# Peptides against a protein of PDB entry 9GMZ: the designs that were tried, part 31

Target 1, 343 residues: chain A of PDB entry 9GMZ
Amino acid sequence: TGFPLELLTRPATERLAYFENYTVAHPRLKEVYEILMRTIAEPAGASFIFVYGASGVGKTTLRLRVEQKLTELALPKLESDRARVPVVGIEAIAPESRYFNWKEYYTRALITLEEPLIDHKFDYGVRGISRDNFGKINVESKVVAPALRRALENALIHRHPDVFFVDEAQHFGKVASGYKLQDQLDCLKSLANMTGILHCLLGTYELLTFRNLSGQLSRRSVDIHFRRYCADSPEDVQAFKSVLLTFQQHLPLAETPNLVDHWEYFYERTLGCIGTLKDWLKRVLSDALDREATTITLKDLQKRALSVAQCQKMFKEIQEGERQLSETEADVQNLRSALGLGA

## One batch from the design tools (peptide; made by RFdiffusion4, then SolubleMPNN)

Design b1_p10_1_s3 (from b1_p10_1, 3 letters changed)
Fold by OpenDDE base, seed 4:
Structure b1_p10_1_s3 (fold): chain B 343 residues (1-343), chain A 10 residues (1-10)
Amino acid sequence: as target 1 above (343 residues)
Amino acid sequence: MPMHEPLPLP
């Protein structure tokens, strides 16, 4: 029930890669995965899915696992339709400037859609977009953002993915002084409407501002809350300890560390976020492998832990997001009661 | 790669 013991004789790179690729299907991840897969299969006229939760809750892991599953499910159809891409996923980058870089966004989306393994050449209808001899997309510096948008719209229509993922989507909210967040949302709505492609935005609780700004999005969006584990819930504490037990058995070290006995310290420094936990253990494992260590100690954990100040900042951001959701749930209940829909 | 169910606590 642990890691393959043969890994102890393998290079540090293989041992680290084993742990990196090891995903625990913890209860919250499994729940959100099943909801997301079902919503992608049957969007019921939705144009958007919002997946929001704490930083480090595991949204990127969720995305990658859904992308993998959608690709596996599409394989039989891809043999007959060589133009189709089953899924596309990008990360929104925080702009270096005060303005969201739409040119960079469209370029990255086009590059991701046009992976070299796609034999079908597509005409983007835009001068200055080409493929090199390796099939890589080249965008000339002279190509303007409106032309890149048209190229992306055409590529999305032609490749027809089941979903377009945008991770770290809270970065769309980083609008410069004078632009409204509404204009960014209207731009995304227009892209989804013009292409007919379902968009899934994954991000922090800052995505709740996007939900609230557009009464038109709310009619065509599905909301998925990816919750952290809470220390005030005995069930959540047991689930968190079970994840620690699983990770300790799957760290490719000669001596199994006892992580479960330190669960309170792991909770203090992860806030119940399994992505933060996995990233922490990955850093500590890398350090242990570099030293040819037989196990991980509490001192090794402390060396790579988030600072108390970082945890306090992250916890305030989580509490504000959880508060906003609780207020929204109360408003829905008040609306139902006011409509005479019984409690 | 599949997702793995977490181990039950003893």
Scores: peptide ipSAE 0.347, ipTM 0.917, DockQ to the pose 0.889
Fold by OpenDDE base, seed 3:
Structure b1_p10_1_s3 (fold): chain B 343 residues (1-343), chain A 10 residues (1-10)
Amino acid sequence: as target 1 above (343 residues)
Amino acid sequence: MPMHEPLPLP
């Protein structure tokens, strides 16, 4: 099965949007999705979920698919409880300054919680937070971060989402020299404890540094490793090729490009990360549509590929993250052996 | 939109 052939007569914007919205349920995404959905349904006293993996592995796609599913599952209840929001998802922003901007974080979280679909006006108990005539939240410049935090706590309690997602959560770790990463974790922990809302932090392997800093978070967190595909695994290579075949059939072009025959080049420039692959193909598709091209060539792929230097940098970051996890797995095995628990 | 299972390799 390929793309709807009718797309070939549609505007370039619709053709691009089709591919952008097309999600392949590749084995690693499906596995992590099932674990995450189960953990959200039955958190078993967890306050945090950490989802970590390579940049471009597909964490944002995972988040958006879970948000969609939680919304779909909540729809029958939302008809009776118009105050409830089933899920909240935000992206953490890299601070321009040496300090994480908590005021901006709280403001963005409040804006996301209070999207126009919620007719139910809530009093935040904070002067200088208002809704405009379009239902958008306006936060006056005079509102200080502690007041925004209280407003967010009240909003989270009132809206009672099943989970609060923070994508690119490694940005909490970008703290100035002399500030403790621990202080950021303590702020998040306090927010989760005060609201009773489960928090899911999605990010790169830099999140492992957060995980290791708090022995108390370890008891109240679930860890989910979103692995890339490895070229040394025949099963992973087959899965990666299957994803290429699927994207090949779902590029809305007059002539189906042969992506599968170039799988090694795709692997070299994505490191087995399906998000990186999809974003590369989106760029190449956009260029092809702008030229009214009938297909994608290897030259078109090469024009939008990550450089070897970028791939080498990304690969070093992946190897360091995978090493840290492998050491942790070895430590668990050593602990089990020392406890007289079999392998 | 739904998630799509990847196509089997021929």
Scores: peptide ipSAE 0.349, ipTM 0.918, DockQ to the pose 0.895
Fold by OpenDDE base, seed 2:
Structure b1_p10_1_s3 (fold): chain B 343 residues (1-343), chain A 10 residues (1-10)
Amino acid sequence: as target 1 above (343 residues)
Amino acid sequence: MPMHEPLPLP
C-alpha cells in the first residue's frame, strides 16, 4: 500500500510531514531497535549502551523511535507516578571551543528533563535554577557546572528515566588530549553510577575510541553496531532496494517515481545509509512540492545529491570505522584463542 | 507513528 491518496489534495507542508514521519523498519534498524529495547528493559548491570555506526545510518531515527516506544509503554505507570519521566534524549553539541561545555550539557539535560507538562516542582537545591509560570526551567548564567551536575543528578534520580540518550556522543571525544577524553568518560560514568540511570550514547565510529580508552566501561557497557548496507552482499542490496521501493510508494506525489531502477546511484550517494537516503529524498520531495511537480526525476535527485567528494570523504570515515571494528573483533578472537577459549 | 515493514521486491 502506498501513501494515502487524499494527501495529494493537502498542503505541501502536510505532504512533506507525512514523508518525514514515515519510517521504514528496514532489517538493520529493526535489529538494532530490538537489541536496544531489550537492553533497556534488561540492562543486566550495564550502565552504558554504545550505539555506533556511519553518519546518516539512522541513529537519530532509532533514538526517536525508542523514545516514542518507551513513552507509550510508560503511559499507564505515569498516571500513578507523576514525577516519572520515561525517557530523556539530548543531542551533544559540537564544542565551539577545544573543551566540551559541561555547563551547557547539564543545562540542556535539565531543560529536557523538566518539560512544562511535569506538574511536580522539584527543588534542585541549587540557587539560580527556577521554573517560570509555564513550568520551564530557567538556569541563571551564574550557576556553575558542579551545581548543575548536582541538579541533574537529583533530577535524574527523581524523574527516574529508563534511559538517558545522548545523540552525537562522539562530540565528547573532540577534546585534543586522550586524558581529557578519559575525564569526560569518568564524568559520565560517575553520573550514571550516582543516579543509577542507564546511559545510551549514540554516535559515529569515533565512539570506538571511547570504548577502547576505558577497559572499565567495557565491563558495564553493551555495544550495538548499527551497520550500513553493503553492495557486496546480495541480501543487503535486496534490503536497500526494498527500502527504495517503500519510499517511492510513500512519496506523496501524483506519479510514483521509479527509484528502484536507480538503486546503484542511490547507493553511490548514500553509501548504504538509510538516514542519508531519507534526508536526500526529503530534500527532493520538498523541491518537487514547491514546484507542484507530479513526480521526481533523476535530475531532481542529482540537484540534491551529496557530491562525489562528500561521498568519498564519508566512505573513508566508514572504512576506517569498519576496519577498527574488524581489528577489534579479530583481537577478541585472538585473545580468546590465546586464553584457550575456542574461536 | 509506527514503523513500517519494507515492501517486498516483486
Scores: peptide ipSAE 0.345, ipTM 0.917, DockQ to the pose 0.888
Fold by OpenDDE base, seed 1:
Structure b1_p10_1_s3 (fold): chain B 343 residues (1-343), chain A 10 residues (1-10)
Amino acid sequence: as target 1 above (343 residues)
Amino acid sequence: MPMHEPLPLP
């Protein structure tokens, strides 16, 4: 089964949107999705979930699919509770300074919580926060970070999302000192505790450094490793090839390209990261649609591939993250052995 | 939109 053949007569925008919206439930995505959904449903006293993995592994796709599913599951309750938001998701911004911009974080979180599904005006108890005629929050420049925090705490309590997502959460760690990082962790911990809202931080392997700095967060956190596919695993290679086969059948082109025969080249330029693969194919599809091409060639793929230097940099970052996790697993085994617990 | 199971390799 491939794409609907009627798409071949549709505008390039619709053909591209079809592929963009097409998500393959590849084994690693499915596994992490199931773990994340279960953990959100039954947090067992956890206040944090850490989802870490390579850049381009598919963390944003995971978040969006969980947000969609939580929204679908909440629909029957939202009819009775018009104040409730099932899920909220923001992206953490890289700090321009040695300090995290909490004012911007709180503002974005408030704006996202108040997106137009909510007819109910909530008074945040903060002067300089208003809604426009479309229900969007306007925050006056005079509103200070502590006031925005109180507004966000009140909004989170009132809207009671099942989870608060923070994408690119490694940006919390990009601060001038370990002390300031601890203060930021304590701020997040306090926000989760004051609101009773489960926080899910998604990020690169740099998020591990952030996780390890707070022994108190570690006790109230669930860890989810979103792994890439590894070329040294036959099962991972088969899964990666199956994803390529699926994508080639769902590229809305007149002639089905043979992506599977080039699996090694796709692996070389994605490092087994399906998000990187999808983004690459999206760029190549866009170029093909713009020139009204019947298919995609190897030359078209090469034109939009990541450079070898980009892949080498990404691979080094992956290897460092995978090493840190392997060391952590060894430390757990050593601790268990030292405690007289079997392996 | 649903998630789609990957196609089996031939």
Scores: peptide ipSAE 0.349, ipTM 0.918, DockQ to the pose 0.896

Design b1_p10_1_s4 (from b1_p10_1, 4 letters changed)
Fold by OpenDDE base, seed 2:
Structure b1_p10_1_s4 (fold): chain B 343 residues (1-343), chain A 10 residues (1-10)
Amino acid sequence: as target 1 above (343 residues)
Amino acid sequence: MEMHEPLPLP
């Protein structure tokens, strides 16, 4: 089934919003989604989940879908426990400075955790944190990072989310000279331990460096590799083509574009990353809607494609990440063999 | 927000 044909008579904004909101449950997304949902439900003493993969593989889409599902599943419990928030999701900001801004992180986390719709006002016990008449948190600039941390710890304990999501978590790795990435990891570990809240860090393959720094976290973490589709795998090529077919049927245009026949070009410019593909098609759809076009052409695709240079850079970053994982897998296998556990 | 299974290739 394609898009609702009535969309063709709707405003461009509604047509674009339809496609933006349309998520294909492609095999890799579904697999990672099921693993993540299971791990959140049964963390088995884990304090961290690491979700890593290529930029544009779909990690943010994964997060948002899990957040929605956890919210839906929590609704019956929220009626009895009005203090509870089912899930908290934030994006880690790339520091403008050479160091991660913990004050900003804690402030954003508090603001996200304490949406206006939460009836139960919590006293954070911290001067300079207040709620307005709409229930929105205001954090005064004078509030220091340690006080914001205590406020967040108390808020997380009180709200008791099933998971705390941090998207773009590789930004924790951006430390100034003299700070260790270990100190950032120990800070997060302490937050998870003090609150008892499961943390899920989503990021690029740069997150692997963060994961590998703490042999203590490795024992209390679950790892989820969100893989891209590989052109050397016939199954992955079929899955990628199936996603293209699905997107072409769900582009709210009068004439269905043939995206599948151009699958190699789509693969070349997305590296098998469905998020990159979706974002590309969104840009092209927006342009097509703005000009009241009946379809999308190869020329329209080319106008909004990532450059070959961008793709080459992204591919090198992917290859390095995949190599590091392969080496880690080989190291695990070598360790198992050395321990006499066999293959 | 629903996730949709990808269409089978013909």
Scores: peptide ipSAE 0.402, ipTM 0.930, DockQ to the pose 0.899
Fold by OpenDDE base, seed 3:
Structure b1_p10_1_s4 (fold): chain B 343 residues (1-343), chain A 10 residues (1-10)
Amino acid sequence: as target 1 above (343 residues)
Amino acid sequence: MEMHEPLPLP
């Protein structure tokens, strides 16, 4: 079982798009997907979901798959309620300045809420927010951040999504010296409370800093750890090799490359992160298609690999995040033991 | 978009 052989006669753009759209349901992705879908269906009074894990573990892929599934499940209801949006997903952008740009965040969130062909014009209650003839939201420069927030609150209430996703949410933590990360969390908490909409923040282990700052958020949040594959686990190594085999069979090339035999090199340069692996293979595939190559070689892989220095940096960030979680697990065990609960 | 189960190792 591999890619459709007809792709070999198709343009390079279509061959690349096939691989880009191909998602392997690897064990960790499936586990986190099931937990996330269940939590969205039954929040049990949670206002936040935190999904954290290594950069390139596959959080964006998880988000997109959940967004798709929630949209599919909502389709029968959307026929009767054309005002409803089932899900909203945005990426938080790293601020160019020392300050998180809330005006841009609210504008992007509003645009994303209204991008669907929603025939129903909503009055945002804010002067200087309009919909153009193409149905796109236009925000006049005169509209201030507090007005955009009110517009977003009204839009979220009216559209009533099952969840609001914020990808790369660690960027909320990039505040200037002297601004408290707490103020950003309090702003998000206020938005969730005012709208009644469940928020899911996806990001790196830097999101753990957010969790630790608010004892009130801990009571209203669900935490989901999206783990990488570990080379010290035989099961994780087998799962990682299985993903390599799957990608190997789904690279639309005339000759199937042997990726599995190079699994250690793939692991060394991805740290067990499937998103990093997929992005690497996309780059290499693009180069191969541009050269009209029949296959991918080890030399082609090496040209697009992350440097050892990049991998060492990413690995330090992963080890620090995994350490913080392990310490938290030990603290839970210590608390249970102190309460007379078995470990 | 479909999610595909990984292929079993031989």
Scores: peptide ipSAE 0.409, ipTM 0.931, DockQ to the pose 0.913
Fold by OpenDDE base, seed 4:
Structure b1_p10_1_s4 (fold): chain B 343 residues (1-343), chain A 10 residues (1-10)
Amino acid sequence: as target 1 above (343 residues)
Amino acid sequence: MEMHEPLPLP
């Protein structure tokens, strides 16, 4: 099984779009997807889901696939309830200032929640929020963050999504003091409590800092670890090679490149992160299509690889996150043993 | 848009 051969006669843009849209359901993605879908369907009184893992592990791909599936499942109900939005997803942006920009966050959340495809108009109860002739939300510069928060609370209650996704959620933690981080967590907790909407925060291992700072969030949160593939696990190496084989067959090139024979080099430059792998292959495919090349070579791969220095930095960040998780798991086992619950 | 299972290694 491979790409449709007719793509070889298609424009470079269509060939690239095919590969961009191709998602491999690798074992870790499938596992986390199933857990996340189940948790969204039956949150059991949880207000938060934390999905954490290495940068480039595939969290954005996970989010987009869950958003799509929730939308597909909601379609029959949306015909009768035109006010409902099944899911909303935003990316948290790194603050340009020393402080998280709540005004920007609320504005982006409102714009995403109120896409033009929603025929049912809603009054936000806030002056200076309007829709243009194309149904796009316009927020006047005079609207302050507390008013935007009230507008978002009202919109979330009215649209009633099954989940609110925040990707790159570690950016909430980029505050100069632990006190300011607690205030941000309390703000998010208040938003979830006021709206009754389940929040899913996706991010790096820096999200573990959020989990540890709020014992109250921990009681109302579900944790999902999105692991990378580890080279010390034979099963993980086989899964990683299987992903390489699959991408190899789905690169719309005249000659199938042998990616699997270079698996160690791919592992070295991705750290077992499939998102990083896919993004690397997209860049290399784009370059090959621009040159009308029949295949990709090791030299083409090397040109678009992350530097050794970038990989070393990313690996240190991963090792620190994996260490913190292993300590937490050990602490839970020690607590269970100390309570006499047995192993 | 579906997710595709990875190909088995030969």
Scores: peptide ipSAE 0.394, ipTM 0.928, DockQ to the pose 0.880
Fold by OpenDDE base, seed 1:
Structure b1_p10_1_s4 (fold): chain B 343 residues (1-343), chain A 10 residues (1-10)
Amino acid sequence: as target 1 above (343 residues)
Amino acid sequence: MEMHEPLPLP
């Protein structure tokens, strides 16, 4: 099955939107999706979920699909409980300073939490927080971080989302000292405990450093590794080729490009990360549509590929993350052996 | 948005 042929007569914007909205349920995405959905449904006393993996592996796609599914599952309850928000998701911002901007974090979280079509006026009990006629939250500059935190705590309790997503959560770890990082962890832990809301932190392998600093968070966290496809695994290579085949059939072009025959080049420039692959193909498709091209060529692909230097940098970051996880697995085995538990 | 199973390789 391919794209709807009627798209060939549609504007470039609709053709591009079709591909952008097309999600392949590749094995790693499906696995992580199922684990994440199950963990959200049955957190078993966990306050945190950590989802870590390479940049461009597809964490944002995972989040959006989970947000959609949680919204769909909540629809019957939302008819009776108009105060409820099924899910909230924000992106953590890279700190401009050696300090995380909690004021900005709380402001963004409040804005996102109150963006849904919520007719119910909620009084946050904080002066300088208002809602406009469109339901958007306005936060006056005079409102301090502790007041915004209380407002967010109250909003999270009132709206009771099934999960609070924080994307790019490695940015919490970008702090000048381990002590300040512990204070940030304690701040997040306190927010989760005070609200009773499950927090899901999605990020790169830098998130592991954040996870490992708090033995108390580790006891109340579930870990999900979103792996890339590895070229040394025949099964992973087949899965990656199957994704390429699927994308080539769903590029809304008059002539179907042969992406599968170039799988090694696609692998070289994506490191087995499907998000990176999709973003690459989206850029190439956009260029092809702008030229009214009938197909995509290898030259078109090369023009929008990541450079070898970018791939080498990304690969080093991946290898370091995968190494840290392998060491953690070995440490678990060593701990089990030392406890007299069989391996 | 639906998630689509990947196509089997020929």
Scores: peptide ipSAE 0.403, ipTM 0.931, DockQ to the pose 0.915

